Peptides against a protein of PDB entry 4Z63. Designs and how they scored, part 132

Target 1, 334 residues: chain A of PDB entry 4Z63
Amino acid sequence: LCLGMNDLTGNIPEDLFHLKRLNLLGIQENRLSGSLSREIRNLSSLVRLDVSWNLFSGEIPDVFDELPQLKFFLGQTNGFIGGIPKSLANSPSLNLLNLRNNSLSGRLMLNCTAMIALNSLDLGTNRFNGRLPENLPDCKRLKNVNLARNTFHGQVPESFKNFESLSYFSLSNSSLANISSALGILQHCKNLTTLVLTLNFHGEALPDDSSLHFEKLKVLVVANCRLTGSMPRWLSSSNELQLLDLSWNRLTGAIPSWIGDFKALFYLDLSNNSFTGEIPKSLTKLESLTSRNISVNEPSPDFPFFMKRNESARALQYNQIFGFPPTIELGHNN

## One batch from the design tools (peptide; made by RFdiffusion4, then SolubleMPNN)

Design b2_p17_5_s2 (from b2_p17_5, 8 letters changed)
Fold by OpenDDE base, seed 3:
Structure b2_p17_5_s2 (fold): chain B 334 residues (1-334), chain A 17 residues (1-17)
Amino acid sequence: as target 1 above (334 residues)
Amino acid sequence: SSTSSWVTTSPERLYPK
């Protein structure tokens, strides 16, 4: 049943929960309000539940043990409060959990040993606090992780050295400290292609440790951190780099010539730093900007990217990396 | 005027209009 993108108001009719053969319930993009009924437990055949973009409030009901076929739960952009229900945090069937842009709080706890099918987790823009869950690497299929804009504190856990499944990771605006430790840990994530760390590590030095290596890194975003230092030499070994945003830092020195050696680099923002010297001539040789045919259908993160303008309340949303226009921004350097 | 921008995954809270 798909009733998304309407002006539906009120609660879900109780009779809807008698549909025991229902595999897909989509009621997204409405004005449905109140608590999400515990009677969703009666939908025992449910594979996909989309309640996103509504006015739901209260706690998410702890009934996911009665939904053994549930693979997709989308509840982003609601007013949900409380934690992740125990049955949801232990779901062996769940592939994707999206609860972005809610008011969920407390310590983030997932039983990764039980969540054997979880491959995508979006909990961005919530009120989770405490430390990052050290056991996330135990979610052996977890590829996509957005934990941005939570009240996490401290450092990236050492256990993330073993996060082999991790490909797309965002921790933007989560009060993280110690960028040197974070990068030193995350370099061990052999499948990591996308790393977003914007609005963390305030005033720290961007490490220029030549021992750092991100072999498969395609997207690096470390914007608006007030980072000091220079363009990191270790980044030159990330030959697959497509998007680099280091804007709104305090980076100094020259823009190195090796930045033009990235064959796939189509988006570069180094604006609002303190770079000096000349613009490298190698930037004029970026193959991605000179050749028309780089429409590579590459896998992208499940979480959206946003281009935030300083003066605008609204950010431009990009669902895919290749949705970004080919860009070289070097403005506002000293 | 160069519109100062940066990439993030954490925009301000979007409410349904």
Scores: peptide ipSAE 0.381, ipTM 0.833, DockQ to the pose 0.714
Fold by OpenDDE base, seed 4:
Structure b2_p17_5_s2 (fold): chain B 334 residues (1-334), chain A 17 residues (1-17)
Amino acid sequence: as target 1 above (334 residues)
Amino acid sequence: SSTSSWVTTSPERLYPK
């Protein structure tokens, strides 16, 4: 049953929950309000539930133990409060959980040993606090993780060295500290292609440790951290780099010539730093900017990217990396 | 000219229409 993208108001009729054979319920992009009924438990054949972009409030009901076929739960952009329900945090069937842009709070707790099918997690823009859950690497299929805009004080857990499934990771604006430790840990994530760390590590030094290596890194975003230091030499070994944003830091020194050696680099923002010297001539030879041959079907994060101009402005959303225009931004350096 | 922007995954809270 698909009723998305309408102007439906009120709550879901309780009689709808008698549809025992229903595999897909999509009611996204409406004006549905109130609590999400506990009677969702009656939809025992449910594979996909999309309630995103509504006005739902209250706690998410703890009924997911009665939904053994549920693979997809989309609840982003609602008013949900409380935590992740225990049954949801223990779901063995769930592949994708998206609860981005809610008001969920407390400590983030997932039973990753039970969540054997979880491959995508988006909990960005909530009110989770405490530390990052150390057991996330126990989610053995977890590839896509957005935890941005929560209040995860402290450091990236040491256990994330074992996060082999991790490919796309965002921790933007999560009050994280110790960028040296974070990068030192995350370099062990051999499948990591996208790393977003914007608005963390306030005023720290960007490490220039030549022992750091990110083999498969395609997207690195560490903007607006007021980071000190220079362009990190370790980044030159990330030959697959496509997008680099180090804007709004306090980076100094020259822009190195190796920045133009990245064959796939199509988006570069080094603006609002303190770089000096000449613009490398190698930037004029970026092949991706002269003849962009982009595969339309390249894997991308499930979470969207946003371009922010200021804190009060609505961010421009990009659903895929290749949605970004080819860009070289070097402005406001001195 | 610079757009004076940065990339993030943490925009301001959005509300449905």
Scores: peptide ipSAE 0.380, ipTM 0.836, DockQ to the pose 0.739
Fold by OpenDDE base, seed 5:
Parts: C-alpha cells; sequence; structure tokens
Structure b2_p17_5_s2 (fold): chain B 334 residues (1-334), chain A 17 residues (1-17)
C-alpha cells in the first residue's frame, strides 16, 4: 500500500493493521500525526515501512520482534522521541534503518551481533548523547553510517580500526575531538570511500603525518572546523579522490602541485582558508574538468549531502556525489 | 564572488511541507 506524497492528516486507521499480508506500507510525505501505533505488530508480513516526512510523535513502539520480514524502516523527518526500541536494536532482518531528523535521545545502543543484515544506518540530526558505540564494527554488513548532528562527545573509538564493512561515514557536527586519532583509526577501514567530518575538531591541527593512508578515499569533507596546518601530504596518495572540501578552516602555506594530479577530482573547495602562493598550474589540467567522458556510475552513500551556500539560505540537497557541479573554489584565502 | 559554501550531511532541521 503506497499513499505517499499526499495531504493525508490524522493517524493511521486501526483497521489498516488487520492487513496481515501487507509487504509494503508507504505513507511518507503526508501530515500524519500522533503516535505510531503498536498495532503495527499485526503487519507480520511487512518488508518495508516508510512513515518518513510526517508529524508522528511519541516513542517508536517496541514491536519489531513481531516483524520478522522487515528489511526497511524509514522514519526520517518526524517528531519521534525516546531511544531506539530494544526489538529494533536487535532486529536480524533489518537492512536499512533511517531515523534521521527526529528527537531521539539517550545513549545510542545497537546489538550489532544480532543485527546481522544491517547495511545502512542513518541516525543523523537527533539528540543522541554520550560516546559513539564501540560495537558498531560488530555489524558485519554495515556499509553506510550517518551519525551527523548528534552530541557524541569524545573521540572515534579504537574499535573502528576493525570496521571493515564501512564505506560511507558521516560524523558531521557531532562534537567530536582529536582529529589525529580519528584519522589514525579510520585509515584502517579498507573500504572507506566517503568521509564527512564537517563541524568537528574545532581549532585542532590537521595532521600532516606521512604514515596516514586512505587508499580508496573518494570523498573527503572536513569543512568548517577552524583547523590549523597545511595541505596534508598523506592525501596525495588517495589517487581516487573525487571531492575535497576543506573550506572554512585556518589552513596555511601553498596549495601543492599534486592537487592537480587527481584524475577523478571534479569538486575542490579550499575557500575561506589562509593559503598563500600561486595557484598550481596542474589544476588547469584536471582531466575530470577537461574531458567529458568521466561518467563514473559509482556507488554513492545512502545519506544525502547538503551544500550550505549562505547562513540564511536553505541548504541544497544532493542525493549523489555526481550531482555536485564541477567546482574549483579557492576564494577568500587572505 | 565565490559563494562561501561548505558541504555537510547535517543541515538545519527539515520540516515536512
Amino acid sequence: as target 1 above (334 residues)
Amino acid sequence: SSTSSWVTTSPERLYPK
């Protein structure tokens, strides 16, 4: 049953929960309000539940033990409060959980040893607090992780050295500290292609350690951290780099010539720093900007990117990395 | 003038339309 993108109001009719053969319920992008009924437990054949972009409130019901076929739960952009229900945090069937842009709170806890199918987790823009869960690497299929805009004080856990499944990771605006430790840990994630760390590590030094290596890194975003230092030499070994945003930092020194050697680099923002010297001539020869044919159908993260142009402007949403226009921004380096 | 922009995954809270 798909009723998304309408002007539906009120709550879900109770009689809908009698549909025991229902595999898909999509009621997204409406004005549905009230609590999500616990009677959803009666939908025992449910594979996909999309209640996103509504006015739901209260706690998410603890009934996911009665939904053994549920693979997709989308609840982003609601008013949900409380924690992740125990049955949801232990779901062996769940592949994707999206609860971004709610009011969920408390310590984030998932039973990763039970969540054997979880591959995508979006809990961005909530009220989770405490530390990052050290057991996330135990979610052996977890590839996409967005934990942005929560209050995860402290450092990236040492256990994340073993996060082999991790490919797309965002911790943007999560009150994280110690960028040197974070990069030193995350370099061990052999499948990591996308790393977003914007609005963390305030005023720290960007490490220039030649021992750091991110072989498969395609997207690095570390904007608006007030980071000191220079362009990091370790980044020159990330030959697959496509998007680099280091804007709104306090980086100094010259822009190195190796920045133009990235064949796939189509988006570069180094604006609002303190770089000096000449613009490298190698930037004028970027193959991605001169040749039409780099249609790389590459996998993208499940979480969207946003470009914030002005403090007052609505952020532009980009669902794919290649949705970004080819860009070189070097402005405001005085 | 280069538009002062930055990339994030955590925009301001979005509301349903």
Scores: peptide ipSAE 0.383, ipTM 0.836, DockQ to the pose 0.767
Fold by OpenDDE base, seed 2:
Structure b2_p17_5_s2 (fold): chain B 334 residues (1-334), chain A 17 residues (1-17)
Amino acid sequence: as target 1 above (334 residues)
Amino acid sequence: SSTSSWVTTSPERLYPK
């Protein structure tokens, strides 16, 4: 049953929960309000539940043990409060959980040993607090993780050295500290292609440790951290780099010539730093900017990116990395 | 300035229209 993208109001009719054969319920992008009914437990054949972009409130009902076939739960952009219910945090069938842009709170706890099918987790823009959950690497299929805009004070857990499934990771604006430790840990994530750390590590030094290595890194975003230091030499070994944003930091020194050696680099933002010297001539030879054939068919994160303009109220949304225009931004340097 | 920007995954809270 697909009723998305309408102007439906009120609650879900109770009789809808009698549909025992229903595999897909999509009621997204409406004005449905009130609590999400516990009677969703009656939809025992449900594979996909999309209630996103509504006005739902209250706690998410703890009924997911009665939904043994549920693979996709999309509840982003609602008013949900409380924690992740125990049955949801223990779901063996769930592949994707998207609860971004709610008011969920407390400590983030998932039973990753039970969540054997979890591939994508988006809990960005909530009110979770405490520390990052140390057991996330136990979610053996977890590839996409957005935990941005929560209050995860402290450091990246040491256990994330073992996060082999991790490919796309965002921790933007989560009150994280110790960038040297974070990078030292995350370099062990051998499948990591996208790393977004914007608005963390305020005023720290960007490490220039030649022992750091990110083999498969395609997207690195560490913007608006007030980071000190220079362009890190270790980044020159990330030969697959496509997007680099180090804007709005306090980085100094020259822009190194190796920045032009990245064959796939199509988006470079080093603006609003304190770089000096000449623009490297190698930037004029970037193959990705001279050829029309950017490969559009690459896997991307499930979470959207945003370009936040300075002094602008609204960010521009980009669902794909290749939605970003080919860019070289070197403005506002010394 | 509208020409100055940074990439993020954590914009301000969005609401349905």
Scores: peptide ipSAE 0.395, ipTM 0.839, DockQ to the pose 0.670

Design b2_p17_5_s3 (from b2_p17_5, 8 letters changed)
Fold by OpenDDE base, seed 3:
Structure b2_p17_5_s3 (fold): chain B 334 residues (1-334), chain A 17 residues (1-17)
Amino acid sequence: as target 1 above (334 residues)
Amino acid sequence: SSTSSWVTTSPERLYPR
């Protein structure tokens, strides 16, 4: 049943919960309000539930133990409060959980040992607090993780050095500290291709430790952290780099010539820093900017990116990395 | 004129239409 993108109001009719054979319920992008009924438990054949972009409120019902086929739960952009219900945090069937842009709170807890199928987790823009869950690496299939804009504190857990499944990771604007530790840990994530750390580590030094190595890194975003230091030498070994945003920091020194050696680099923002010297001539040799338009069908994070303008209330959304226009931004430097 | 911007995954809270 697909009723998305309408102007539906009120609650879900009770009779809908008699649809025992229903595999897909999509009621996204409406004005549905009230609590999400616990009677969703009656939809025992449900594989996909999309209630996103509504006016739902209250706690998410703890009925997911009665939904053994549920693979996809999309509830982003609602007014949900409370925590992740226990049955959801223990779901062995769930592949994707998206609860971004809600009012969920408390300590984030997932039983990763039970959540054997979880591959995508988006909990960005909630009110979770405390530490990052140390047991996330126990979610052996978890590739996509967005935990941005929560009230986490402290450092990236040491356990994340064992996060072998992690490919796409965002921690933007989560009050994290110790970028040196974070990068030192996350470099061990062998499958990590996307790392977004914007609006963290305020005023820290960007580490220039030559021992750091991110072999598979394609996207690095560490914008608006007020970071000190220089362009990190360790980044030069990330040969797959496609997108780099280090804008709105306090980085100094020259832009190094090796920045032009990235064959796939098509988006570079170093603006609003304190870089000095000349623009490297090697930037004029970036293959991705000089070559013909190539259609690239490449895996992308499940979470969207946003281009935030300083004076704009609304950010531009980009669902794919290659949705970004080819860009070199070097403005507002010394 | 230059428009100041940065990439993030955590924009302002969005609301339905």
Scores: peptide ipSAE 0.379, ipTM 0.837, DockQ to the pose 0.724
Fold by OpenDDE base, seed 2:
Structure b2_p17_5_s3 (fold): chain B 334 residues (1-334), chain A 17 residues (1-17)
Amino acid sequence: as target 1 above (334 residues)
Amino acid sequence: SSTSSWVTTSPERLYPR
């Protein structure tokens, strides 16, 4: 049953929960309000639940043990409060959990040893506090992780050295500290292609350790951290780099010539730093900017990117990396 | 004036319109 993208108001009719053969319930992008009914437990055949972009409030009901076929739960952009219910945090069937842009709070706890099918987790823009969960690497299929804009504190856990499934990781604006430790840990994530660390590590030094290596890194975003140092030499070995944003830092020195050796680099933002010297001539030879044949069909993170303007409250949303225009921004280096 | 921007995954809270 798909009733999304209407002007439906009120609560879900109770009779809807009598549909025991229902595999898909999509009621997204409406004005549905009140609590999400516990009677959703009666939908025992449910594979996909989409209640996103509504006015739901209260706690998410602890009924997911009665939904053994549920693979997709989308509840982003609601008013949900409390924690992740125990049955949801232990779901063996769940592939995707999206609860971005709610008011969920407390310590983030998932039973990753039970969540054997979880491949995508979006909990961005909530009120989770404490430390990053050390057991996330135990979610053996977890590929996409957005934990941005939560009140996490401290460092990236040492256990993340073993996060082999991790491909797309966002920790933007989560009060994280120690960028040297974070990069030293995350370099061990052999499948990591996208790393977003914007609005963390305030005033720290960007490490220039030649021992750091990110083999599969395609997207690196470490913007607006007030980082000191220079362009890191270790980044020159990330031959698959497509998007680099180091804007709004305090980086100094020259822009190195190796920045033009990245064959797939189509988006470069080094603006609002303190770089000096000449613009490398190698930037004029970037193949991705001269040839239109950028492979548009590469896998993208499940979480959206946003281009935040300094003076604007509104951010532009980009659902795919290739939605970004080909860009070289070197402005405001004074 | 070219409004400087940065990439993020954590915009301001969105509300249903």
Scores: peptide ipSAE 0.393, ipTM 0.840, DockQ to the pose 0.730
Fold by OpenDDE base, seed 4:
Structure b2_p17_5_s3 (fold): chain B 334 residues (1-334), chain A 17 residues (1-17)
Amino acid sequence: as target 1 above (334 residues)
Amino acid sequence: SSTSSWVTTSPERLYPR
């Protein structure tokens, strides 16, 4: 049953939850309000539930133990409060959980040992607090993780050295500290292709440790951290780099010539730093901007990217990496 | 010219339409 993208109001009729053979319920992009009924437990054949972009409130019901076939739960952009229900946090069937842009709070706890099928997690823009869950690497299939805009004070857990499944990771604006530790840990994530750390590590030094290496890194975003230091030499070994945003930091020194050697680099923002010297001539020869066709169908994070100008302005949303326009931004430097 | 922007995954809270 697909009723998305309408102007439906009120709550879901309770009789709808008697449809025991229903595999897909999509009611996204409406004005549905009230609590999400506990009676969703009656939808025992449910594989996909999409309630996103509504006005739902209250706690998410703890009934997911009665939904043994549920693979996809999309609840982003609602007013949900409380935590992740225990049954949801223990779901062995769930592949994708998207609860971005809610008001969920407390400590983030998932039973990753039980969540054997979880491959995508989006909990960005909530009110989770405490530390990052150390057991996330126990989610052995977890590839896509957005935890941005929560209050995860402290450092990236050491356990994340073992996060082999991790490919796309955002921790933007999560009150994280110690960028050196974070990068030192995350370099062990052999499948990591996308790393977003914007609005963290306030005023720290960007490490220039030549021992750091991100083999498969395609997207690095560490913007608006007021980071000091220079363009990190370790980044030059990330030959697959496609998008780099280090804007709104306090980086100094020259822009190195190797920045133009990235064959796939199509988006570069180094603006609002303190770089000096000449613009590398190699930037004028970036293959991606001259002759190379970028594949539109390359794997991308499940979470969207946003281009922000200030805190009050609505961000431009980009659902795919290649949705970004080819860009070289070097403005507002010394 | 510069757009004076940055990339993030943490925009201001959005509301449904």
Scores: peptide ipSAE 0.376, ipTM 0.836, DockQ to the pose 0.733
Fold by OpenDDE base, seed 5:
Structure b2_p17_5_s3 (fold): chain B 334 residues (1-334), chain A 17 residues (1-17)
Amino acid sequence: as target 1 above (334 residues)
Amino acid sequence: SSTSSWVTTSPERLYPR
């Protein structure tokens, strides 16, 4: 049953929960309100539940033990409160959980040893607090993780050096500290291609440790951190780099010539820093900007990117990395 | 140059249509 993208109001009729053979319920992008009924437990054949972009409130019901086929739960952009229900945090069937842009709170806890199928987790823009869950690497298939805009004080857990499944990771605006430790840990994630750390590490030094190595890094975003230092030499070894945003920091020194050696680099933002010297001539010969032979069929994270063009404007959403326009932004430097 | 911008995954809270 797909009723998404309408002007439906009120709550879900209770009689709908008698549909025991229902595999897909999509009611996204409506004005449905009230609590999400506990009677969802009666939809025992449910594979996909999409209640996103509604006005639902209250706690998410603890009924996911009665939904053994549920693979996809999309509840982003609602008013949900409380924590992740125990049955949801222990779901062995769940592949994707998206609860971004709610009011969920407390300590984030997932039983990763039970969640054997979880590959995508989006809990961005909630009210989770405490520390990052140290056991996330125990989710052996977890590839996509967005935990942005929560209050995860402290550092990236040391256990994340063992996060072998991690490919796409965002911790943007999560009150994180110690960028040197974070990068030192995350370099061990051998599948990591996308790393977003915007609005963290306020006023710290960007490490220039030549021992750091991100072999598969395609997307690095560390904007608006007030970071000090220079362009990090360790980044020159990330030969697959496609998007780099280090804007709105306090980086100094010259832009190094090796920045133009990235064959796949199509988006570069170094604006609003304190870089000096000349623009490297190598930037005028970026192959990605001169040649049309960019591979468009590369994997992208499940979570969207947003470009904030100014303080007052609404952020533009980009669902795919290649949705970004080819860009070189070096403005507002010294 | 383009307008001053930065990339994130954590914009301001979005609301339903």
Scores: peptide ipSAE 0.378, ipTM 0.835, DockQ to the pose 0.743

